# Designs tried in a protein design run: peptides against a protein of PDB entry 8BZL. Part 269

Target 1, 228 residues: chain A of PDB entry 8BZL
Amino acid sequence: SYDRAITVFSPDGHLFQVEYAQEAVKKGSTAVGVRGRDIVVLGVEKKSVAKLQDERTVRKICALDDNVCMAFAGLTADARIVINRARVECQSHRLTVEDPVTVEYITRYIASLKQRYTQSNGRRPFGISALIVGFDFDGTPRLYQTDPSGTYHAWKANAIGRGAKSVREFLEKNYTDEAIETDDLTIKLVIKALLEVVQSGGKNIELAVMRRDQSLKILNPEEIEKYV
Target 2, 242 residues: chain B of PDB entry 8BZL
Amino acid sequence: SRRYDSRTTIFSPEGRLYQVEYAMEAIGHAGTCLGILANDGVLLAAERRNIHKLLDEVFFSEKIYKLNEDMACSVAGITSDANVLTNELRLIAQRYLLQYQEPIPCEQLVTALCDIKQAYTQFGGKRPFGVSLLYIGWDKHYGFQLYQSDPSGNYGGWKATCIGNNSAAAVSMLKQDYKEGEMTLKSALALAIKVLNKTMDVSKLSAEKVEIATLTRENGKTVIRVLKQKEVEQLIKKHEEE

## One batch from the design tools (peptide; made by RFdiffusion4, then SolubleMPNN)

Design b1_p25_3_s2 (from b1_p25_3, 11 letters changed)
Fold by OpenDDE base, seed 2:
Structure b1_p25_3_s2 (fold): chain B 228 residues (1-228), chain C 242 residues (1-242), chain A 25 residues (1-25)
Amino acid sequence: as target 1 above (228 residues)
Amino acid sequence: as target 2 above (242 residues)
Amino acid sequence: MVPEAPADLEKAKAEYEKLVEEFQK
């Protein structure tokens, strides 16, 4: 069985499998991340869950550790692999270094994992982008984004998935120091941003909030409607 | 449509490594990076293409990476590949420091990475790294140094060179204006601005689109400094006045 | 060959993180 390199350069220098993986991300539900002063917020578009599906099983926002959470856009099955690997790394870090990972550290780990799948024989790229948010041990809020290529950057705010362009345009206009002055304003900013692409208001939004020295909180639909 | 072999990097009937050549083509589309060696220092100048308003400003350098206290590099090509290679460089440098209790010599660090690059062109199931690097450094053996490496694992020492977009034109300009033995860091900075102004597809060079790092020796220590935006603006202004 | 992790990988990681922090300053 010739282990074919799946990801190869085109004559013009493109990695088509990476580009196609990015197209898979664009088909994914929209996710938004915003860094506030003392808060990080993730919002995701709820796909119409079939009436008989357990809502708990369709979580698009996952904790990686007590101080880090992730939202993703793209292939859910691919995301599970990345999440599991990241969780193991977070726990390993706590055991070996006796401190939680920094948000940058775990982002770099995920990015490196993704990059390896763009260069390894018999492997395709991960069809996911991720927004990774959390707090460093010094209490600094962080937001990072990764893509299928394994690139990562720190952001004040960003979006991924099918509605990402419109959401980013909104955030570019509306992300100001005044707009993130309070936790509530930051949450409101995320909701407003996501409403640019999500129909039918707060019922179709999943929102997670992490405050300094607090665990991840997923807001109920009723709590979200207060900000709409 | 020329079926590029989706297989392992193999020789063509003509003896060419197409995957390596295609990786080099990818680098040709990347932002321009310059390196210039002076008598009193060495510098990297890189085009900054990704100016996004929502980026966290803490990202001081998109394309210039500190490797250790005595070395830095600039990258042209695939960012994710660059991140992997720069991380590897840092690890190699640290391992050496731990083992020998002294900094790794510049050329040894470059060679170690080049061996890795080469391996990715030879072993089955691997693609080449789509990255070229410029390395600046100081060591006690050769003083200030500038190196370039490509996806094949080839490297060379340079007095001045360029990678990325319009690199051939930049190298031509560097050859014309580089004065051997008379190059100060100040003159090198001016030359970098001059070359970038001509090679970047911009009507006017702005400080927002340029990253510059210098490596100097002060009081027997290496100092790696990224120029502040205001300093770059002053260099651009000076060039416009000349 | 993936270079073997240095025996003191934790120290190497810490030094790396410190270097990154210093460069971002």
Scores: peptide ipSAE 0.000, ipTM 0.496, DockQ to the pose 0.026
Fold by OpenDDE base, seed 5:
Structure b1_p25_3_s2 (fold): chain B 228 residues (1-228), chain C 242 residues (1-242), chain A 25 residues (1-25)
Amino acid sequence: as target 1 above (228 residues)
Amino acid sequence: as target 2 above (242 residues)
Amino acid sequence: MVPEAPADLEKAKAEYEKLVEEFQK
């Protein structure tokens, strides 16, 4: 059957391996991103770290560069490959162009990488979606989302993973200019959005914030609880 | 499931990589390997299944491999796959040492191999490696460390964990008995024996069926030592007396 | 960083294939 072939169109024009990779994403932990006025916020559902597991080794939010960070949903090992390549590109860009990447640029790079893996024989698609946030050199906050197909779009707010539908519905209703008027309100919006699908409050949320001209900050559980 | 299980590196309609899952299942039937992190060291304990009577007291480690001066690993799964991966680990570590004139950080070595494992799940023409690994090591960044990796290319750091046969039960016991912050290497060894005694598919635990390696720091140097059979016997005896 | 299917991956694949062939003999 055509659905067994990698990177082959079905008679009706479907790329089944891409669609199935999207199903892998839907099984991933929920991630949410929100663009504020002068802040970008990423939140991720913490999988219960197994007792005796080192929490340090379980990171779903990572910096790609000083001005860009990424959250993902789907296959962790696949994500690591994408992250590493993106980091190299960010550094290369700084060296060659003498400026940090724009969020759009690095998103496009990641998207192109994903797309190539949907078109090349002998490769399967990446089983990940990503939320990429950061600041352009001019200080403009940006949020982009990519999927296994290599498509990408700019968003005000978005979610990926198993709870994405519910989180998106919440964001569609609650994302207003008033809701993002301050950094704290923006953070609160992300937390509230995640709480639609995450039980037991702030203990099960990983939250990262990036403000203009500031490095990525991962909030500790106590800091998160202050917003709840 | 049958439609996709015979093909490598493809998603099922449900977004599952069945070849990876099947590799993990195969590992579940392999000999048990334990890792325990202590305050003053880290250990690996592995079931020895191939007991050759003619093996002279030559340090035969069936399942524990020294990677470099600061790291060792234990393997569960397909022996041939394990040999490839352990060789690759040694090569990666050596290349790093040559390039940077310092030992590779433990997590970086683990990650490098995990990226290779991942590649075998994404690129056609090869199956996933049917191997899980436990890594023990020391570096200047994080001190004593224990990691686990699986066929998918996922890895994690652990205070204690188990792979292979009855791993779930072993992990449960480790969770119950592991005292965070109070674990000495001596207590870790005792715990390893306790867990192996309950999880190994043997009627009686014997020293001939168990391999144990410890990694410690002595005078600012890492020391990796495989316990002698007599030492293991003493540990077993002590456990039986308690 | 595992770059694009690095020469190292192909080498690893080749070594793996050789090893498998040796075990199948």
Scores: peptide ipSAE 0.005, ipTM 0.577, DockQ to the pose 0.029
Fold by OpenDDE base, seed 4:
Structure b1_p25_3_s2 (fold): chain B 228 residues (1-228), chain C 242 residues (1-242), chain A 25 residues (1-25)
Amino acid sequence: as target 1 above (228 residues)
Amino acid sequence: as target 2 above (242 residues)
Amino acid sequence: MVPEAPADLEKAKAEYEKLVEEFQK
């Protein structure tokens, strides 16, 4: 029955449900990730918090573990499922292996989860892409992207969501060794990249920074404005 | 065009989950439910549509459900779906209490249900729940809280919000009249009556058509109380005199 | 690279509908 075959190949070889899930991602708020020398930075377009909405419940950047953070574009409810499973895996890994996950490991886990939902009967793809950043135990900064298909790649910089094309074009032009020479420059690069698609400056940006051997820091609006 | 829209748990070519959107549409036809957060409490106010003369004066709340000692919810949408979800909320809360010997934090209960809702949007052979919920609660982490969840499994915290019929108009009114930092439970009750009076498709607001529950803290305990009809009548009367 | 959604949504819709019909048989 069709109800079991949610994601199938078209006659021309397309996985339409995966492609359509990517369209859901393209409708999501823009997220940007940049890997610096000793820093990883995530930036997300803040959707205008509705008047009377609690801002704390509108987060697009989340920690998966002490050494790994994730931003996403697409369906928030789908993202929550992925985040929760990833967090469980991170904790499980610490308990079983006695080391934190590598950024690649947890990315692969998430990617595998997504892939299963593209191939399993009675499941639709996750309508999310994710930027996963963090540090490996050796102190190497990493940035990965996953998409609804379950593919993943390592990046120096990337963007997802509705403004991703413009942001990527900006990053392709402006991501240089000089542009990431310092932590501050790396942060500035992310902010500038987001400002290509975000209106009203720093007030509509959520920014998270993870420095080597430091915990995730979410910058407040005042801190962001210093870089604008 | 319409053939894929009727199918559950699939994306449209445009990346939309039409079954979720249709579930949300069903909620738009349900009775109005309001939630308002105050400094000293939180309230739910809901439209009662089924007024049967033979309903015994038993404190039957049609739309407001106590979940545990620290939380209550109001529902808008399909009644049968609401019953299932409210039961699940109670079970989740009880299991947590048994496991941890403390009440479940409000947001954790909300998210647990939202994960269930989400699953019904992702797994084949399931339809989304045709229900939105407002949650009121207190916990030691965030104090008084108000949440809203929808059929997609999304949720958010609110100072004031509305679901069901004329929810957009109600939210607009709440935005205008809600005074951040100055909202008392008394003022919140008055605001609830004001908004319901304007959003309910009734010529005159009557106490029989409105359910109100308040959640307060007394002596370090949460008190959830459904207002008596007489109390609601007094609130309506006060509103009419202003 | 993840396949991009087809630029022509109408064509994609038609193809999808055809696919759905094939699986309903």
Scores: peptide ipSAE 0.024, ipTM 0.609, DockQ to the pose 0.109; fails the geometry check

Design b1_p25_3_s2 (from b1_p25_3, 11 letters changed)
Fold by OpenDDE base, seed 3:
Structure b1_p25_3_s2 (fold): chain B 228 residues (1-228), chain C 242 residues (1-242), chain A 25 residues (1-25)
Amino acid sequence: as target 1 above (228 residues)
Amino acid sequence: as target 2 above (242 residues)
Amino acid sequence: MVPEAPADLEKAKAEYEKLVEEFQK
């Protein structure tokens, strides 16, 4: 009998499948997001790519729209489903409302999708947390996090995945207005935060930057090393 | 044989809906939310548990949601479930406004959501929402109102009530101190602080851990205001001096 | 039954977002 994972309440009021999905996220590669003054930065720990894997296929940072990007921790296959749904929604919103989505809007969409998978029969929760960053139409930088439960919050900075605790502790100590005063300082903060859990320097970090009125830029390893 | 999806909220041999009860148990572990009806307004007071330095300060309220110009709610339970339900409340209210060109009556909004909650207890392949809500509002029919709803889809109107952690103790305190017909918003705020101070498992109540919203009428308009931290601090200080 | 979305769901969503923004101010 295939024990179909049902998200049901335990006698003590816990949703074990959601908690277990959160454990799956904790096994994922670390991702960090930081909101600066006029910049949003995502950093991800590069998994040791097997020598034969095409690096092009393992993107942990993806654009949802021109003004929104997402990093995730957890099950890559689950993330693909969420990303595709979010992209469709972003395009639909542009067509119907004639404006790009706000970062909060698309986060709420993703969160609602995740929540439905915690309440629907024959479905398991998504085994992913996501950091969603971007700019609203007014030029305000935003950072949101979602978890497998469908909970979401806005953050100044946050981390998800295996090293999230250590990275968050670092950010709690080091995130100041002075530390994000410039774009470069903000980028440096993200790199320093990731280096708390990543052993081998800039080569094992994927970094994406979105500045006000600019498209998502993925930094190359050489560009990352300039900030180390 | 259509395999009975054993995942449906079904009656126990004793006639109990255990999934609903377990959802209520989950709410019992959530932060405390209070609602108090006064003659000149209504308030919600909620325990804020998610205090993190890296949270964006733009989050004025974790547990209190404005639904429309005349209504707000507070939630106890699973945050993600709460977000879905509060979104539905807003959609229902907006749809009504568009259709009838007047705001939805408070009780009608509460009932509409309760029907949804109930459906999630009855239909196969769904679990109950792990959320109780307090609703505050004003309408032209009944004036200031306070409602409570639970995962079963049951609701009721209240003069004062509490959901979440230590709710039973809070309700007992409210029953003792609530003065029917004489409650001002000022006295209600003082009562809310008094009850929270006793029901929250904290040595000292801090303004950082409490969210308070008031709903009043000014110049024929409903005003929903979340109290600033400084205002909450003043209320706490006054209580400590008393 | 999930309540049917308003016929003008997008407008309702936009108004909702505006309401949320106002509440956060």
Scores: peptide ipSAE 0.000, ipTM 0.507, DockQ to the pose 0.028; fails the geometry check

Design b1_p25_3_s3 (from b1_p25_3, 12 letters changed)
Fold by OpenDDE base, seed 1:
Structure b1_p25_3_s3 (fold): chain B 228 residues (1-228), chain C 242 residues (1-242), chain A 25 residues (1-25)
Amino acid sequence: as target 1 above (228 residues)
Amino acid sequence: as target 2 above (242 residues)
Amino acid sequence: MVPVAPENLEEAKKEYKELVEEYQK
C-alpha cells in the first residue's frame, strides 16, 4: 500500500528520502580514499573523541575481509548493519567460491543492499556513503564509492562526508602518477588531502593502509606525523 | 494512526531522523544514570525516583538490571521500552551461553541490541525505542567495560559517562575529575556521589534517591552488587565531610 | 553522526509535521 512506502517518487521524479539520506552523509565525518600503484589508503577525520570515550569503539575504518576495507560517512548505526552484512557475504563467498571476494563484488553487494532499502516498502535508505578499498585476487588495487541510492563507481581517488568537496578538489589537482609513484607518496597524498579540511594535523586523522598481500594496517598518530 | 507509524523512520530534508531525536529528547527528561570505569571494577549510579509506598515489591533497583553473571545495565527513558530491551538483552545473552557454552562478550551483547534499536529506526511501522542504556561488564577480552547506547543504535565505550537528566553537565564534571589509569572503584564511587549531588535537582542528596551497583572480580568470578542504603549513606556522608 | 535532540523542539515538531503532510500529498 502507498501508506507503507517511505521512499517514493515526487511529481518531479525525485526520490526525496534518498536525497535526504545523502544530506545525512554530508553531515558525516570526512573520509578519503586513494588508490596507489600497489597500495590503497583510507583516511578519516577523527571527530574530537570525547575525552572519556574509548577510541576503539569509534573506528570509522573497518575490515570487511583480509583483502577489503571500508570507510564510511553518515549514520554509524546504519554503517554497522552494512558492515556486518558485507562481512558475512565475504565469508560466505570464501566458503562457496573458495576465493575471496573482489572489491567490485563486495561493493556491488553493498550497493544492492542499499538499493533494496530505497525501493522496499516500509524501509528507509541507509544514511551512509562508503569508500571500499582493497585488492583483487590478481593483486589489482581497487577503490569504489557507494552512496545511499545504491549507486557505485570505481575511482582513483574520492572523498565523502562534510569536507568531501574540498578534498575532491584537492585530489583533482594533485592526483598524478608522480604523486602515487610510491607507497609513501600515496600516503602523503591522503594526509595532505585530509588536511584541507582537518585542523591540528595528524592527531585528528585516522589512516589505514593496505598493501598487496598484506593485512590492513592502521597507522598510529606518530606514524602519521612522519608524513606531515 | 497507521499513517503515523509508517512514517516514523523518514529523513528530513536536512538528513535528520526526527523520531530518533525526539526519543533522545524524552531520555533527557529521565532520571540521571552514571557509569564509571575503574581499574578494579565498574559502577552504575542512578537516580531513584519516589517509590510508591504501596508497591508490594520493593525493587532494590528501579533502574539497574542484571543481564547475566558478567553484565548489568542502567536505563534512562521510557520504562516500558526499557523492560522490553532489558529482557531482550537477557535473552540474547542466554542464547549465546547455550550456543557457545561461554558468556557473551560485553561488546557483542551491546551491538546485538544496538542492531535491534537501529532496525526500529529504519523499518516502517516501528518507532525508535525511547531508551538509552549504560552497560557495565567484564569479559576475558577487555576486562572491565562501560558502554553507552542510544535510540539510534549507536554505542560507544567509555571510561565515564552519563545519560538522562543533566547528562551534559555530568559528563563535563566527569571529564574534569576522572583520572585515566588512576581510578579505583573507591574513587569512582566518590566521584559518582559528587556528580550526582551536583546534577540531581535536589537540595540534599539522600541514599533513598540513589541506586548504585558495582561490578568486580573476586576469585575469578564476576560479582555484581547493589549497594545497600547504608553504604550509600556512608558515601554521601563522606562527600559532605570533604 | 549521532542524532542530537533539536535545540528548539517546537520548531522541530512543526517541521516534522510539515514534512509528513508533504509526503501525504
Scores: peptide ipSAE 0.018, ipTM 0.596, DockQ to the pose 0.757
Fold by OpenDDE base, seed 4:
Structure b1_p25_3_s3 (fold): chain B 228 residues (1-228), chain C 242 residues (1-242), chain A 25 residues (1-25)
Amino acid sequence: as target 1 above (228 residues)
Amino acid sequence: as target 2 above (242 residues)
Amino acid sequence: MVPVAPENLEEAKKEYKELVEEYQK
């Protein structure tokens, strides 16, 4: 039968396919998110772009809407599906509710999507975790994280992917009110956090910044080097 | 325990999708396909393995498919899967054209197919497509483009790349010889022959074993043409004289 | 996060290996 449950409980109550999807995430490039006072920042470890590869086609940070962006760790193709669904939902929400989505709303949507893929017959979990950042319509900065299980939580700062443990440890030590007092300090914090696991400085970092009432800005390598 | 359906792509304990990896392995045994982006065009070169004397040389393309007026692709892997995917590409492109009254952007077509590929890695009762594709195209947004997609639904843009048999060696050669910013279609053709000559498991490269398609712009129109056997012979001869 | 149960990982690995082997047959 093609409709067999793929994700089933073990005798001890574990959903192994979800756990294994989390292992796929751990193999992914590191991503970090930090919520500042009036800024949200996403940073991602750039895979060494293969010689002759077009860097344009290697994006780890994507806009979901004007007020929301997402970084992910894990299976890129899976992420694309999630991103596309989220983008459609963001636009649908604007049309139906006449306001942009809240960051929580779209996170919950993504989380629900992921959860369904852990429970639906004939579907495997998404092999991705995501950091979702942005601003609510009221100007409140938000950071959320989702995992393959469909769980989500709000964070001040978090990391996902292969270097997540080291980055989180760094953030736990260094995330203070003083460290995020300014936009520049917040950006610097993200870069420093990524440098715990990324070699060769700014060339291997993708950084996206969203300030209050501003659009998503992807920093170029030269801009990143200013913070190093 | 009957806990896992072997016909469903599932995660291993290590987070691997083995069915996708196995599909990629199958592609590694397929005939070589390479793509090279030039300043004035883009090309596909593919190994032809099925040679039949009764084939009409004028219309015969084993591995290179025209998708629309602005795009073509080459395939490495399972032929039946390739036929399905190339048909889908054509349908997607046609639907877009009908809906928007303009050709589908190259990357958008690639992405649409990649989403289908991905779905076949996620839904039960489906297996991954055992096919990698190289796409060449032109659009008004990015000009000449070269893309590669794999069974996972991942894709990327490239200046030059290779899929199929000995692809790793081919890519290494391309990395060495590809001159960024200086690549003409003529030089790209020469490079293609050079790489194929070294990577194909043949004693001597012959025109009958190679398919080459070029995509150029002439008078504001995209021109996709498959090189005639005689043209390929001349390229091979030129390479042998160098 | 769903906690990983290391004790079950070996069994899961074994089962998966067996499944893969069966499939390759």
Scores: peptide ipSAE 0.018, ipTM 0.602, DockQ to the pose 0.076; fails the geometry check
Fold by OpenDDE base, seed 5:
Structure b1_p25_3_s3 (fold): chain B 228 residues (1-228), chain C 242 residues (1-242), chain A 25 residues (1-25)
Amino acid sequence: as target 1 above (228 residues)
Amino acid sequence: as target 2 above (242 residues)
Amino acid sequence: MVPVAPENLEEAKKEYKELVEEYQK
């Protein structure tokens, strides 16, 4: 009976709807994030874009502001809601505080939004996890992960979605100071990590790079193939 | 399974939204709608299931709706849900025009409706809309466009796609016959007839059972036109001769 | 199960708007 309630604890202290939302995330395409020295990199598994589908509309990596971007795993429609609210908050912060958001600030905002949807009657949790990357105004690269529960943590590297376990295991073994010594090595690390779960090489990877004081760059397939 | 499928806003233990899946299943039984993007235009073709002789010929279409001067849509699914959503699309487009003194970009209109659809999957006491839509349009940003949206609030841009009955088979045929970069509106019309002839549950395709609308640009203006029955008959005849 | 349209779309929109506003606070 308790698994039917959106916002009620089970007798053993479980929030079943949050747990089930996490299962929805596990069915999502794999996303990986890596923090380098002066770079942040997001990679996402491309679902086989239907031959007749416009790739422009299948983006899983979105800018929240000039200094922050997000990848997600799970329900795309849920993600759009979160992204839109985060974008509004980023602009509001610029207007009120006269500075761009820190990556932690916007992550906390998103996490709080998610948490409220776990506690409000008549609302289901968001079926998404997110990797949020960017640069603080001091030039520090940041990576955060948030889940359907509204928890968030800072990471050096992390992964979400269906292949997350395998990708994390790879990153735990291969993330070293040497492996992120250069921007190119950091990009290569992300690609290698995704290739643990993505078949057919660079053609099935979406990759985004943000460098210090630079805008988000989405790499084209040819650019990705140079790292493979 | 029954414990979760009866509630609109509950994840299953496997992370599924059964009400959304059931809405999609219902759409699979609706009349076929297809869209094809060409270099010089975009079209919608829809199966007409209700042939009423008394239908006012002034009616734009049974399944194709003009949204504004630059966009139209076709619907597969529950008619009442379709009416609600098409009205919302018109209102959104009109509000944008009034606010910004320019037509709403095609993708923005699609996303605005998709956010409404998504909300009906997340808020208690609401069910998903039992409707998928195909959108055709033109704007100054991307030119001719074709979009598809589903009950979940997901959408995508397409060169060609299909919703409703036998949509999977139709999409397969479109993938085989669609020539990227070489598609004229004339060729797209021929392809639409070819696909409908194979995907409609009819022994013979007739013009009375097919509605086709084209969206083109003439003298810097968008023209949305529903083909006359005679024009559709000629397309069918040409297909039969090939 | 055949989906049935919500009887009150305006109410749903209002609830959504209120919800969004509440969550933007």
Scores: peptide ipSAE 0.013, ipTM 0.562, DockQ to the pose 0.032; fails the geometry check

Design b1_p25_3_s3 (from b1_p25_3, 12 letters changed)
Fold by OpenDDE base, seed 3:
Structure b1_p25_3_s3 (fold): chain B 228 residues (1-228), chain C 242 residues (1-242), chain A 25 residues (1-25)
Amino acid sequence: as target 1 above (228 residues)
Amino acid sequence: as target 2 above (242 residues)
Amino acid sequence: MVPVAPENLEEAKKEYKELVEEYQK
């Protein structure tokens, strides 16, 4: 009999399955998000892709809609489920409300989905944290983070995954109005933050940029090296 | 249809609902939330634990949520569970407003959520919500009100109460210092600071670690206001000078 | 049908459109 994953309270009031899901996130590749003035930037540590793996299939940064993108840390298979549902919701919102989702709206949707998987018997929590960035319709840049529990908050900058502590410490020291004064400086801040934990420089970084009224742009390695 | 193990929340041989008790234990580890009813208003005071420089200031408050124009709540326990319940409260209040063209009475909103909480303790395949809530509100029936609800779906009206860490000690202090019928919002604010200073496991109370919201009536309208950090600093300073 | 996250946004939009069209039939 396969032991059914049950998320229940321990005698001391802990949800161990949620905590263990958070441990799964900590084993994931590091992701960083930074909100600039008119830009949002996501950076992800590239795992050494086996030479024979198609790099296109291992994207850790994905668009949810034209105005929203997400990076994640943790279980890739779990992330696919969340991404798919979020994309469906973004399209549904456009059809029903006739406007794109706000970044907060779609974050709340994802958070609610995660929370439900922590409360339903026979289900385990999602083993993912996510950084969700984008622009609201009014042109305001947003950054949100979600964890396996379904908690979400808005951030100026944040990191998730195995190197998150070191990256956050860097961001706490270096995130200033001056450091995000321009798009280029904001990009440079993300790269510098990620280099705290990534070995071998810009070749092991995936970087995505979304500017106001522009689509998600994934930078190529050559473009990244210009900022390093 | 694979029968979901319906036995998550069941009675022990002794008649106890351990999952509910364990959910309440989780709340005991959460930040302290106070509610105090005054003659001229009602307040919530909550411990702010997550002071991160990188947090976006867009949040109205970390632990205090506006539900509608006449009600707010504070939460102790699992934040994700709190978000779900707070959203449900807003939806219930909105549906009522649309249906009856008047704001939902405070107790009716509390009861509606408590029924949901209770259901999560009784029906299989669900765990209890690991959240207690304090509700503040005003309605035309009872005026200013303060309620508390727990994971079991039980609720009660209070003049002053506390949930979260050191709640028992806080309630004891409130019982000693609360003067029935003579409580002004000003005195309630002072009492909240006094109790938080003693119940929070901090060497010194700072305005950064405390969120306070007041609910008052002005010109026949309910006003829900989160105190600015400077206002909280003044309250703390005043307490230190006494 | 477990919605499979499209590998790209355009595919996701296409799949959603197809799904909606199937339900409207």
Scores: peptide ipSAE 0.007, ipTM 0.513, DockQ to the pose 0.027; fails the geometry check

